# Designs tried in a protein design run: peptides against a protein of PDB entry 3ZN8. Part 1

No score or structure here was measured in a lab: all are predicted.

Target 1, 125 residues: chain A of PDB entry 3ZN8
Amino acid sequence: LEEYDKIQKKMEDVMEGKGKLTLRDVYAQIIALRKMGPLSKVLQHIPGLGIMLPTPSEDQLKIGEEKIRRWLAALNSMTYKELENPNIIDKSRMRRIAEGSGLEVEEVRELLEWYNNMNRLLKMV
Unless a header shows other numbers, all headers, positions and changes below count from the first letter of the chain.
Peptide ipSAE is a variant of ipSAE made for these designs: the mean of its two directions, with the distance scale d0 fixed at 1.0 Angstrom where the peptide's residues are scored. Compare it only between designs on the same protein; published cut-offs may not carry over.
A fold fails the geometry check if it doesn't show the stated peptide or something in it is severely misdrawn.

## One batch from the design tools (peptide; made by RFdiffusion4, then SolubleMPNN)

Design b2_p15_7_s1
Fold by OpenDDE base, seed 1:
Structure b2_p15_7_s1 (fold): chain B 125 residues (1-125), chain A 15 residues (1-15)
Amino acid sequence: as target 1 above (125 residues)
Amino acid sequence: KRRSALLRMLYELLR
């Protein structure tokens, strides 16, 4: 609960223009959520989800859970500096992360693109 | 506000 609240506060601070969401923050959030179980169970614990978001299909949940698994592998292969400053991840670092995680370089790129999109979206709210 | 950021993150993950 305490870890979850810290991450939520960090997200709020970023939305208020106070700081930047890092991959460390994302990693911590994913880990905190995974303590609740698989993505399907996590979503069941979020009050108002059915009002705010379309209910994901079972296939979307499976895809999402697999993405989480792969992205956690990538995040576990990142250095502390990369997690704090994902913008330093060049092609060489991306390849190393992919190799270390057993992923394709394109999957690591997809994570970084998602992160960049998320950070932009949080700043627009 | 707190729930909206997490929900948005999950939405962006699932889309």
Scores: peptide ipSAE 0.201, ipTM 0.743, DockQ to the pose 0.370; fails the geometry check
Fold by OpenDDE base, seed 5:
Structure b2_p15_7_s1 (fold): chain B 125 residues (1-125), chain A 15 residues (1-15)
Amino acid sequence: as target 1 above (125 residues)
Amino acid sequence: KRRSALLRMLYELLR
């Protein structure tokens, strides 16, 4: 609960133009959500989600669960310096992370692209 | 604000 609240405050600060969301913040948020159970159960505990977003299909939930597992593997293969400052992740680091996590380089790139897009979206609010 | 940020994160994860 405490880690969840810290990440929520961090996301609020980023939305106000203060600081940046890191991959460490993302990792901690994913772990906090996973303690609630599978993605389907997590979504049921978020008030207003069913009003603001279309209810995901069973296939979308399965894809989401697989993506979370793969992204956790990638995050576990990153250094503390990379988690705090993902902008240092070059092609060599991306390859190392992919090899260490059993992922394709393209899957690591997808995580980094998602992270960059998330930071852009949060700053536009 | 808190719900909006988390909802956006989850939406971008699931799309």
Scores: peptide ipSAE 0.185, ipTM 0.726, DockQ to the pose 0.375
Fold by OpenDDE base, seed 2:
Structure b2_p15_7_s1 (fold): chain B 125 residues (1-125), chain A 15 residues (1-15)
Amino acid sequence: as target 1 above (125 residues)
Amino acid sequence: KRRSALLRMLYELLR
């Protein structure tokens, strides 16, 4: 719960133009969410989600859960410097992360693309 | 009302 609140504050600060969301922040957020249980249970604990977003299908939840598992494996294979500054992740680093996590390079690329899109979106709000 | 940054993260994850 404490880590969850810290990450929420960090995300709010980023939305206010204060700092940048890092992959360390993403990692901590995923871990905080995992303490609430599977993605399906996490979504049940979010008031108003069913009003603001269509309820994900069971298949979408399964895909999302598996994606989170894979991204955690990738994040666990990153160095502290990479987590703090994901922009240093070149093709060589991406390959190392993929090999260390048992993922395809494309899956690591997908995580980094999602992260970059997330940072752009948070700064626009 | 600032949408919870968490909700946005989850939305983009599920998208």
Scores: peptide ipSAE 0.181, ipTM 0.719, DockQ to the pose 0.348
Fold by OpenDDE base, seed 3:
Structure b2_p15_7_s1 (fold): chain B 125 residues (1-125), chain A 15 residues (1-15)
Amino acid sequence: as target 1 above (125 residues)
Amino acid sequence: KRRSALLRMLYELLR
């Protein structure tokens, strides 16, 4: 619960133009979510989600859970410098991360693209 | 504001 609240506060700070969301924050968020159990249970603990978003199908939850697992493997293969400053991840680093995590380079690229899109979205709100 | 950021992250993850 404490880690969850810290990450929410950091996302709020980023939305207010205070600081930057890093892959270290993403990693901490994934770990906090995993401690709450499977994605289905996590979603049940979020007040108002069932009102604001259509309930994901069982297949969407399975895909999401698998994506979280793959991204966690990639994040575990990153250096502290890469987690704090993801913009240093070039093609060589991306390949190393993919090889170290057992992922395709495209899957590591997808994580980085998602991260960049998330930071853009948080700054626009 | 607080509930929206995590929900948005999860939504974009599941999207």
Scores: peptide ipSAE 0.191, ipTM 0.727, DockQ to the pose 0.369

## One batch from the design tools (peptide; made by RFdiffusion4, then SolubleMPNN)

Design b2_p17_1_s4
Fold by OpenDDE base, seed 3:
Structure b2_p17_1_s4 (fold): chain B 125 residues (1-125), chain A 17 residues (1-17)
Amino acid sequence: as target 1 above (125 residues)
Amino acid sequence: RRSALLKLIYEFLKKTK
């Protein structure tokens, strides 16, 4: 919970134009969320989510859990430098990360795209 | 002001569809 709060504060700072979210932050956030249990339980801890978002089906939750596991594998295959500065991840690095994590290159690209979109979203608020 | 966590989850779930 303490680590979760730190990441939330960092996200708030980024929303205020201070600093940037890194993949290290993403990793820490995922680990913090996993300590709360499966995705279904995590979602239950978020007040108002059921009002703002459609309730995911059990199958969607399973897919989400698998995706989290796959992203963790990718993150575990990254260097510290890559986690802190994801923009250095070129095609060669993506391939290495994919091979090291047992993922397709497209899945690594998807993670990076999500990360970039998240940073853009946070800065727009 | 939407919670940063809600935004994170929204973007994540959007990709799982």
Scores: peptide ipSAE 0.092, ipTM 0.646, DockQ to the pose 0.327
Fold by OpenDDE base, seed 2:
Structure b2_p17_1_s4 (fold): chain B 125 residues (1-125), chain A 17 residues (1-17)
Amino acid sequence: as target 1 above (125 residues)
Amino acid sequence: RRSALLKLIYEFLKKTK
């Protein structure tokens, strides 16, 4: 719970143009959220989400759970330097991470793309 | 302020659809 609050505060700071969200922060946030239970339970506890997003189907929740598992595997295969500064992750590093996590390179690329899009979004709001 | 967490989840869900 304490880690969750710290990461939330950091995300708020980034939205205000202060600091940078790293993959280490993302990893910590995912782990903190996973302590609340499966994705379905996590989503139910988020106020206002049901107003902003349609309720996911059971199949969508299963896909989401698998995606989280795979992204955690990728994050676990990254070095500390990569987690703190994801922009250093080149094609060679992506291949190593993919091999170490049992994922396709495209899945690692997808995670990095999501991270980059998230950072852009947080800075625009 | 929209919760940063909500935005994270929203962007995540977009990739799972």
Scores: peptide ipSAE 0.092, ipTM 0.647, DockQ to the pose 0.342
Fold by OpenDDE base, seed 5:
Structure b2_p17_1_s4 (fold): chain B 125 residues (1-125), chain A 17 residues (1-17)
Amino acid sequence: as target 1 above (125 residues)
Amino acid sequence: RRSALLKLIYEFLKKTK
């Protein structure tokens, strides 16, 4: 919970233009959330989410759980420098990460694209 | 505190097949 709160504060700072969210932050938050259990249990701990968002189907939860597992494998295969500055990840680094995590290069690219889109959205709020 | 990150993750997962 301590790590979770720290990352939430950092996200708020990013929204205010006072920093950047890194993949290290994302990784730490995912790990902290996983301690609460599977994705279904995690979603139940978010106040007001059930009011704002439809409840995912069982199949969607399974797909989501597998996606999280795969992304954690990719994140665990990154160097400290890559986690802090994902923009340095070139084709060679991406291939290494994919090989180290047992993923396709396209899956690593998808994670990085999601991260970039997330940062853009946070800065627009 | 509501997790904006989790909301973004949720939105991403909705688009996955």
Scores: peptide ipSAE 0.097, ipTM 0.648, DockQ to the pose 0.401; fails the geometry check
Fold by OpenDDE base, seed 1:
Structure b2_p17_1_s4 (fold): chain B 125 residues (1-125), chain A 17 residues (1-17)
Amino acid sequence: as target 1 above (125 residues)
Amino acid sequence: RRSALLKLIYEFLKKTK
Protein backbone atom coordinates (compact mmCIF):
# COMPACT_ATOMS: atom_id res chain seq x y z
CA LEU B 1 0.00 0.00 0.00
CA GLU B 2 2.80 2.41 0.83
CA GLU B 3 4.55 1.66 -2.43
CA TYR B 4 1.35 2.19 -4.37
CA ASP B 5 0.79 5.56 -2.72
CA LYS B 6 4.34 6.60 -3.53
CA ILE B 7 3.81 5.74 -7.19
CA GLN B 8 0.53 7.65 -7.28
CA LYS B 9 2.27 10.68 -5.81
CA LYS B 10 4.96 10.39 -8.47
CA MET B 11 2.31 10.31 -11.17
CA GLU B 12 0.65 13.37 -9.66
CA ASP B 13 3.98 15.17 -9.63
CA VAL B 14 4.47 14.34 -13.31
CA MET B 15 1.00 15.69 -14.09
CA GLU B 16 2.01 18.90 -12.33
CA GLY B 17 5.09 19.16 -14.53
CA LYS B 18 7.50 17.91 -11.86
CA GLY B 19 9.74 15.32 -13.44
CA LYS B 20 8.81 12.47 -15.76
CA LEU B 21 7.35 9.01 -15.53
CA THR B 22 10.08 6.38 -15.99
CA LEU B 23 9.85 2.72 -16.87
CA ARG B 24 10.94 2.05 -13.29
CA ASP B 25 7.79 3.86 -12.17
CA VAL B 26 5.76 1.85 -14.67
CA TYR B 27 7.30 -1.39 -13.45
CA ALA B 28 6.59 -0.53 -9.82
CA GLN B 29 3.01 0.44 -10.67
CA ILE B 30 2.38 -2.81 -12.54
CA ILE B 31 3.76 -4.84 -9.64
CA ALA B 32 1.66 -2.87 -7.16
CA LEU B 33 -1.47 -3.42 -9.24
CA ARG B 34 -0.67 -7.13 -9.67
CA LYS B 35 -0.85 -7.50 -5.90
CA MET B 36 -4.54 -6.69 -6.20
CA GLY B 37 -5.00 -9.83 -8.30
CA PRO B 38 -5.82 -10.56 -11.93
CA LEU B 39 -6.49 -7.76 -14.38
CA SER B 40 -10.24 -8.32 -14.00
CA LYS B 41 -10.05 -7.65 -10.28
CA VAL B 42 -7.82 -4.62 -10.77
CA LEU B 43 -10.30 -3.12 -13.22
CA GLN B 44 -13.11 -3.56 -10.70
CA HIS B 45 -11.26 -1.31 -8.28
CA ILE B 46 -11.07 1.58 -10.72
CA PRO B 47 -14.06 3.87 -10.27
CA GLY B 48 -15.56 5.27 -13.44
CA LEU B 49 -13.81 2.86 -15.80
CA GLY B 50 -17.09 1.21 -16.74
CA ILE B 51 -18.33 4.60 -17.88
CA MET B 52 -15.26 5.29 -20.01
CA LEU B 53 -14.70 1.87 -21.53
CA PRO B 54 -16.86 -1.07 -22.43
CA THR B 55 -16.38 -4.04 -20.14
CA PRO B 56 -13.63 -6.20 -21.62
CA SER B 57 -14.55 -9.71 -22.68
CA GLU B 58 -12.97 -12.68 -20.97
CA ASP B 59 -10.78 -13.21 -24.03
CA GLN B 60 -9.63 -9.59 -23.94
CA LEU B 61 -8.75 -9.98 -20.27
CA LYS B 62 -6.70 -13.09 -21.07
CA ILE B 63 -4.88 -11.25 -23.82
CA GLY B 64 -4.29 -8.36 -21.44
CA GLU B 65 -2.87 -10.66 -18.77
CA GLU B 66 -0.51 -12.24 -21.28
CA LYS B 67 0.58 -8.81 -22.48
CA ILE B 68 1.32 -7.76 -18.88
CA ARG B 69 3.48 -10.87 -18.38
CA ARG B 70 5.35 -10.17 -21.61
CA TRP B 71 5.90 -6.51 -20.73
CA LEU B 72 7.17 -7.49 -17.29
CA ALA B 73 9.62 -9.87 -18.97
CA ALA B 74 10.85 -7.00 -21.14
CA LEU B 75 11.15 -4.67 -18.14
CA ASN B 76 13.06 -7.34 -16.23
CA SER B 77 15.52 -7.53 -19.14
CA MET B 78 16.27 -3.79 -19.05
CA THR B 79 19.21 -2.22 -17.26
CA TYR B 80 18.71 0.28 -14.46
CA LYS B 81 19.86 3.06 -16.79
CA GLU B 82 17.31 2.03 -19.41
CA LEU B 83 14.50 1.92 -16.85
CA GLU B 84 15.38 5.40 -15.58
CA ASN B 85 15.95 6.86 -19.04
CA PRO B 86 14.13 4.85 -21.72
CA ASN B 87 15.20 7.36 -24.38
CA ILE B 88 18.61 5.64 -24.51
CA ILE B 89 17.00 2.45 -25.81
CA ASP B 90 18.17 2.27 -29.41
CA LYS B 91 17.70 -0.55 -31.92
CA SER B 92 20.60 -2.54 -30.47
CA ARG B 93 19.28 -2.27 -26.91
CA MET B 94 15.77 -3.08 -28.09
CA ARG B 95 17.01 -6.25 -29.82
CA ARG B 96 18.94 -7.28 -26.70
CA ILE B 97 15.87 -6.73 -24.53
CA ALA B 98 13.71 -8.71 -26.94
CA GLU B 99 16.17 -11.61 -27.05
CA GLY B 100 16.64 -11.59 -23.28
CA SER B 101 12.89 -11.63 -22.66
CA GLY B 102 11.93 -14.07 -25.42
CA LEU B 103 9.86 -11.41 -27.18
CA GLU B 104 9.71 -10.02 -30.67
CA VAL B 105 11.38 -6.66 -31.17
CA GLU B 106 7.99 -5.27 -32.15
CA GLU B 107 6.60 -6.17 -28.72
CA VAL B 108 9.37 -4.21 -27.02
CA ARG B 109 8.69 -1.33 -29.40
CA GLU B 110 5.01 -1.48 -28.48
CA LEU B 111 5.87 -1.16 -24.78
CA LEU B 112 8.09 1.84 -25.44
CA GLU B 113 5.46 3.46 -27.62
CA TRP B 114 2.88 2.96 -24.89
CA TYR B 115 5.26 4.49 -22.36
CA ASN B 116 5.86 7.53 -24.56
CA ASN B 117 2.14 7.99 -25.09
CA MET B 118 1.53 7.75 -21.35
CA ASN B 119 4.11 10.43 -20.63
CA ARG B 120 2.51 12.73 -23.19
CA LEU B 121 -0.95 12.06 -21.80
CA LEU B 122 0.09 12.74 -18.19
CA LYS B 123 1.69 16.03 -19.15
CA MET B 124 -1.45 17.18 -20.97
CA VAL B 125 -3.68 16.81 -17.89
CA ARG A 1 -8.21 15.72 -13.35
CA ARG A 2 -8.60 12.07 -14.24
CA SER A 3 -6.76 9.57 -12.09
CA ALA A 4 -3.33 8.64 -13.40
CA LEU A 5 -4.25 5.02 -12.84
CA LEU A 6 -7.35 5.37 -14.98
CA LYS A 7 -5.28 6.88 -17.75
CA LEU A 8 -2.70 4.12 -17.48
CA ILE A 9 -5.33 1.42 -17.71
CA TYR A 10 -7.18 3.20 -20.49
CA GLU A 11 -4.07 3.45 -22.64
CA PHE A 12 -3.13 -0.13 -21.88
CA LEU A 13 -6.54 -1.48 -22.82
CA LYS A 14 -6.57 0.62 -25.95
CA LYS A 15 -3.51 -1.29 -27.13
CA THR A 16 -5.04 -4.66 -26.31
CA LYS A 17 -8.13 -4.08 -28.47
Scores: peptide ipSAE 0.090, ipTM 0.651, DockQ to the pose 0.358; fails the geometry check

## One batch from the design tools (peptide; made by RFdiffusion4, then SolubleMPNN)

Design b2_p21_7_s3
Fold by OpenDDE base, seed 2:
Structure b2_p21_7_s3 (fold): chain B 125 residues (1-125), chain A 21 residues (1-21)
Amino acid sequence: as target 1 above (125 residues)
Amino acid sequence: SEKERRAALLKLLWELFRKSK
């Protein structure tokens, strides 16, 4: 819970134009969330979620859980420099990460795209 | 509140996660 609070504070700082969210921060957040249990249990701890988002089906929860596992595998295959500066990840690095994690290159690309979109959105809020 | 901030950030994370293929 303490680690989660640190990541939350960092995300809030980024929203205020202070600092940058890295993939290391994303990794720490995913680990912190997984300590709370299955995705279904994590979602139950989010106040007002049922009002803001439709309740996911059991199948959607399973898909989400598997995707998180795959992203963790990708993150575990990244170097410290890549985690801190994801913008340096070129096609060669992306292929290495995919091979090391047993994933398709497209799955690694998806993670990086998600990260970029999240950073852009946080800066606009 | 802190709870509301957590919900907003997690909502954003979840929405982006869901929209990704």
Scores: peptide ipSAE 0.120, ipTM 0.620, DockQ to the pose 0.315
Fold by OpenDDE base, seed 1:
Structure b2_p21_7_s3 (fold): chain B 125 residues (1-125), chain A 21 residues (1-21)
Amino acid sequence: as target 1 above (125 residues)
Amino acid sequence: SEKERRAALLKLLWELFRKSK
């Protein structure tokens, strides 16, 4: 819960134009979410999800959970410098991370793209 | 309202995650 609060504060700061969301923050978030339980349980904490968003099927939740595990593996294969400054991750680094995590390079790229989109979205909110 | 903010953030994360698929 404490870690989640820190992440929330970080995200709020980013939304206010203060600081930058890093992959270290993403890592902490994933860990915090996992401590809350499976993705299905986490989503239950979102009031009105069924009204505002399509309710994910059990299969979709399983797929999502697996993807989160894969992303966690990728993050565990990153250096501290990469986690703090993801923009330094070039093709060579992506390949190393992929090999170290047992993922395809495309999966690592997808994570980075998601991260970039997240940062953009937070700044737009 | 802290709960609402948390929910909103989680919802946003879920949306982005879904779109990444």
Scores: peptide ipSAE 0.120, ipTM 0.615, DockQ to the pose 0.310
Fold by OpenDDE base, seed 4:
Structure b2_p21_7_s3 (fold): chain B 125 residues (1-125), chain A 21 residues (1-21)
Amino acid sequence: as target 1 above (125 residues)
Amino acid sequence: SEKERRAALLKLLWELFRKSK
């Protein structure tokens, strides 16, 4: 889990006001998690999940797996500059990414919104 | 603990992911 440890440290640094989380970091995290196997197995590494969050159903896991796959497609369609600085992604870039990944523009927007929410939340933790 | 921190980060990721539908 060396890859995950690096990502964890990155996220911790961001929480401490050091640096920023990028989509490159997100990409690396998704890859690291996928190496652990199916989403169900990944979630087993989250102690106390059942206490704080409802246990996902099998259907929810399947949906999650598909969504991760789709987000990876979007990330693979981004330039390095976009991955490092997602804030530069305007409507034109978003459309290009969507077309290149076979996704709807709304799905790309959703990914970016999730990223923004993640960064916001990390800074207040 | 390190384990708890990992769990917290993963929980956060999962929660945001889930809420995004």
Scores: peptide ipSAE 0.122, ipTM 0.617, DockQ to the pose 0.317
Fold by OpenDDE base, seed 3:
Structure b2_p21_7_s3 (fold): chain B 125 residues (1-125), chain A 21 residues (1-21)
Amino acid sequence: as target 1 above (125 residues)
Amino acid sequence: SEKERRAALLKLLWELFRKSK
């Protein structure tokens, strides 16, 4: 929980226009979330989620957890420079990361797209 | 509250994760 608090503070700073969210932060966040238990348990900590969003099926939760594990594999295959500055990841780097993690290139691309969307959204809040 | 802020961040992460599917 202490680790999660550090990540939360950083995310709050980014939302206030201070600093930037990196893939290192994403990695730490995923680890922190996993320590909370299964994805279903994590979602229970979000008040109003069941009202505002459709309740995910058990199959959807399993798929989501598997996707997170795959993303961790990709992140573990990145260099520190790439984690701190993901925008340097070109097609060649993306292919290397995919091969090193045993993933499809499209899965790595999806992670990067998610990160970019997250970073943009945080800056707009 | 701090709890509400944490929940909001988790919600945001989940929503973006879901949309990435």
Scores: peptide ipSAE 0.119, ipTM 0.613, DockQ to the pose 0.317

Design b2_p21_7_s4
Fold by OpenDDE base, seed 2:
Formats: C-alpha cells, structure tokens, sequence
Structure b2_p21_7_s4 (fold): chain B 125 residues (1-125), chain A 21 residues (1-21)
C-alpha cells in the first residue's frame, strides 16, 4: 500500500495548492484501489460510506466493475502528454482514444468529466 | 485528512458510476 500513500500525499499537496491532480495520478489511484479487490471490498474499507451512499445492488456492482475496466482501457490509450495535461484532449484526440480503447466517445467524455469534477472537489475539501 | 480524501474520491467515483448510462 506504499504506492497508495504516495497518491494520498499527492492529493494533499493539490488540496494545499502545491500541484495539480493529473490523469496519471488518477490512473495510479485506480490501480491502487483495484489491488484492494473488487469494488464491493473497496467500499468496505471506508467507514461511514454506507451512510453517505445507498447500498449497491449486485447489478450496480457489476456495472461499476465494467466501467472501471473501460476507463482503464481509455487511460491506457492516452499519450503521456494527455495524461499530464488532460485539457489538451480535444474532439480529435477523444475520438482516437475511444477507437484505440474500443469505447464510445461518450465514455471517454464521461471519464474526463469525472476528472474535472474530482479536481474541483479536491480544491474544496 | 487522508481518510476524508479517500472517502471523497470513492464517493465521487461511485456516484458517477451509478448515474452513468
């Protein structure tokens, strides 16, 4: 879990205005979380999360696992420059990433929207 | 703070996964 601690430190630095969370950081974070097991087990490691979120059904867990797999495929199809500076990803790059990962363009857009929301959230916490 | 950050990340991830098509 040493790699996970490094990611947490990065998140802390971003929250203090000492950097920016990149898609490379996101990629590392997702991999670190996946090492904890399936999504259901990951959720069990967060005390109080069951109070904040509804209990997921089996179908919802399956959907979540598939989404994570698809996002990883998208991230693996990005260039180093795109991972470090996601703001350069235009429609042409988004289409290339989608085609390379076997995803719909809308799925790549969803990942980028998630990243933007995450970055904003870290600045507010 | 670490636990809060972890919770925030997982919360946002789960919420978007749940609301996605």
Amino acid sequence: as target 1 above (125 residues)
Amino acid sequence: KKEEQKRALLKLLWELLRKSK
Scores: peptide ipSAE 0.113, ipTM 0.635, DockQ to the pose 0.358
Fold by OpenDDE base, seed 5:
Structure b2_p21_7_s4 (fold): chain B 125 residues (1-125), chain A 21 residues (1-21)
Amino acid sequence: as target 1 above (125 residues)
Amino acid sequence: KKEEQKRALLKLLWELLRKSK
């Protein structure tokens, strides 16, 4: 709960233009979500989400879980500086992260793209 | 307010994950 509160505050600050979401924040969010159990269980804790989003199929949940697992591997292979400032991650760093995490470079790039999209969308909400 | 923000953030996370390759 303590970690979740920190994440929530951080995200609120970002939404209000008082900060920037980092991969460290993303990492913390994922960890906090994982403490709630599998993705299916996490979604059950979100009131009204079932109305706002279509009910995920079992296959979709499996894909989501695997994606989270793979992204965690990538995040665990990043340096502190990279987590705090993902903009420094160039092609060379992506290759290193991919090799260290057992992922394809494209998967690391996908994570970074997702992060950038998330950061932009949060500022719009 | 907090609940609405929480839902919005988690919705965005889910949507991005769902659309990810």
Scores: peptide ipSAE 0.099, ipTM 0.616, DockQ to the pose 0.366; fails the geometry check
Fold by OpenDDE base, seed 1:
Structure b2_p21_7_s4 (fold): chain B 125 residues (1-125), chain A 21 residues (1-21)
Amino acid sequence: as target 1 above (125 residues)
Amino acid sequence: KKEEQKRALLKLLWELLRKSK
């Protein structure tokens, strides 16, 4: 997948401290992964993952798929400025995004927290 | 190494998704 190669390059740059991961990058990555099919199929294509992670149950896969779907809805409701610089997302913006995506504000906060954690952890890997 | 990097990223994504539920 051509788009995935570009995303991988971005991930490499972040790991090398040449930048930060944005929600635009996250959005692109999720879209690329979705093109590969259901989460179960994506995970099956990763050699050695079954050794590194416990095999997810069917219910866990469904929960994961639903979480991704809901976060995509939130991302679709963000502006370009917010996607490029998530730090500008204040309480007012979170409420707007939640309303536009049909999510609870707490779910939007959860996405942003996940993003911050992901960005931090990627720099450590 | 590239495949290993991909695995690490996906592992991290999965772990965060799992812990966030």
Scores: peptide ipSAE 0.094, ipTM 0.611, DockQ to the pose 0.333
Fold by OpenDDE base, seed 4:
Structure b2_p21_7_s4 (fold): chain B 125 residues (1-125), chain A 21 residues (1-21)
Amino acid sequence: as target 1 above (125 residues)
Amino acid sequence: KKEEQKRALLKLLWELLRKSK
């Protein structure tokens, strides 16, 4: 709870133009969410989600859990500088991260694209 | 709103997961 509140405050600051969201923040958020248990349990704590998104199937939950694990592996393979400034991650760094985490390069690219989309979204909220 | 940010993040994650299925 405390970790999550800290992350929420960080996101609020970013929305107010105070700093930016980093992959370090993303990492912290994922860890905080994992403390809540399985993805199914985490989703239950989100008011209004049921009206915004369809109820996930068991298969979708399994895929979600696996993807989270894979993203954590990628994040664990990044340097501190990369976590703080993801924009420095070029093709060479992305390949290294993929190899170090046992992921496909495309999966690392997907994570980075998600991060970029998140930053755009935060500016809209 | 903290809850709105939470929902937005999870919604984006969910959409990505859905596309990956």
Scores: peptide ipSAE 0.122, ipTM 0.635, DockQ to the pose 0.347; fails the geometry check

## One batch from the design tools (peptide; made by RFdiffusion4, then SolubleMPNN)

Design b2_p24_3_s4
Fold by OpenDDE base, seed 1:
Structure b2_p24_3_s4 (fold): chain B 125 residues (1-125), chain A 24 residues (1-24)
Amino acid sequence: as target 1 above (125 residues)
Amino acid sequence: LLQKLLEQAIQSGNKEAVLLALLA
């Protein structure tokens, strides 16, 4: 719960333009979330979610957990400079990261695309 | 839009994405 509050505060700062979401932040948050337990447990702490959204199946949660592990592998294969400034990651860097993490280049690209989309969303809010 | 992003985040299984979508 305490970790959740920290994440929330940080995200609020980002949304208010007081900060920038980096992949370093993403990494830290994922680690914090993992400490809280499975996604199902995290979602359980969000009031009203079960009413507004369909409850993910156990299989969906497993897929999600695997995706998180894969993304963590990618993040662990990035340099500090890349984590702080993901926009510098070109094709060569993506390939290196993919090789280092045991992922396909497309998976690394997906992570970066997600990150970019997230930043875009935060700017819209 | 946010709802769709949340749904996508859940389907992707990325906890961070889910949390971010919920906070947005």
Scores: peptide ipSAE 0.156, ipTM 0.678, DockQ to the pose 0.116; fails the geometry check
Fold by OpenDDE base, seed 4:
Structure b2_p24_3_s4 (fold): chain B 125 residues (1-125), chain A 24 residues (1-24)
Amino acid sequence: as target 1 above (125 residues)
Amino acid sequence: LLQKLLEQAIQSGNKEAVLLALLA
């Protein structure tokens, strides 16, 4: 819970424009959340989620857990510079990351696109 | 848009993404 609170505060700072979200931050957050247990255990700690969204099925949670594992593999294959500045990840870097993580290039692209979407969202807030 | 991002985050299984989407 302590790690969760720290991460939440950091994310709030980012949302307020006081910081920048990097893939390093994402990586750290995922690790911290995994220590709390499965995705189902993490989601239950989020107040109001059950009201705003339907409770994911067990199968949906399993799919989510698998995706987290795959994205962690990708993140583990990135350099520090790439984690801090994901925008430098070009086609060559993306291919290297995919090969190193055992993922398809499209999966790495998906992660990066998600990150970009999050940054766009943060700018809107 | 936010709802779609949240759905994507859940589907991705990225707990951090879920948290970020909820904070937005």
Scores: peptide ipSAE 0.157, ipTM 0.682, DockQ to the pose 0.132; fails the geometry check
Fold by OpenDDE base, seed 5:
Structure b2_p24_3_s4 (fold): chain B 125 residues (1-125), chain A 24 residues (1-24)
Amino acid sequence: as target 1 above (125 residues)
Amino acid sequence: LLQKLLEQAIQSGNKEAVLLALLA
C-alpha cells in the first residue's frame, strides 16, 4: 500500500508537468495494482468512478485484466533502457519484445502507441 | 488531477488510455 502511494505521487507529479511518464512508471504502477488484487478490486479503490463511468461488466473487466497481463508480459521483456526511454524502441526491438513476451509485433506497437497517446493526454491536463 | 486525466482519456475515445488513467 505504501509503495502504491509512492507511485501515485509520482504519477501526480507527471500529471502536473513536474515529471516524465515512462514505461517503467507504467510497469511499477501495474505491479502495485496487481498486488491489490484483480482489476475489479482495483476499481473499487477509485473514488468517483461510479459517477464518471458506467459500472463495467464482468466481461469488460476480464478483457481489461487480460490486456494488463499481456502488456505486463511485454514490459517484462523490455530492457531497463527501453523502459526508461521507450522512444528508442525500433522495429528490431519490437520484434524481440514480441517474441519474448509471446505477443504479436502489432500488439507491442499498440502498447507503444498507447503510451505515446497517454503522454499527449498528460500534456493537456 | 486524476479526474481530469480520466475525463481527457474518455474524451479521446481511447479505452486503453482510460484504463491507464484508472491505474494512476
Scores: peptide ipSAE 0.133, ipTM 0.651, DockQ to the pose 0.134; fails the geometry check
Fold by OpenDDE base, seed 3:
Structure b2_p24_3_s4 (fold): chain B 125 residues (1-125), chain A 24 residues (1-24)
Amino acid sequence: as target 1 above (125 residues)
Amino acid sequence: LLQKLLEQAIQSGNKEAVLLALLA
């Protein structure tokens, strides 16, 4: 719980423009979330969500969990330099990461695109 | 604010958006 709180504080600082979000930060956050249990349990920790939103179907939750696991595999296959500065990941690095993680290159590209979009969004807040 | 973002993400059916909101 303490580790999760530290990560959350870091993320809040990033959202306020007081830091830079890296894939290392993303990795740490995902690990912290997974320690809370499956996605369904994570959602239960958000006040009001269960009351205001329809519960996702079991299939939707499974797909979400699988996506997280696949992205973790990709992140685990990255070097420290790549995690700190994803912009250095070229086609050769993407292929290596994909091969090391058992993913398609397109899945690695999707992760990087998601990260870039996230960073852009955080800078707007 | 984060709660509303998550709600919108879930309603959109975009799983990546849901993950984004959880990580924010």
Scores: peptide ipSAE 0.103, ipTM 0.635, DockQ to the pose 0.122

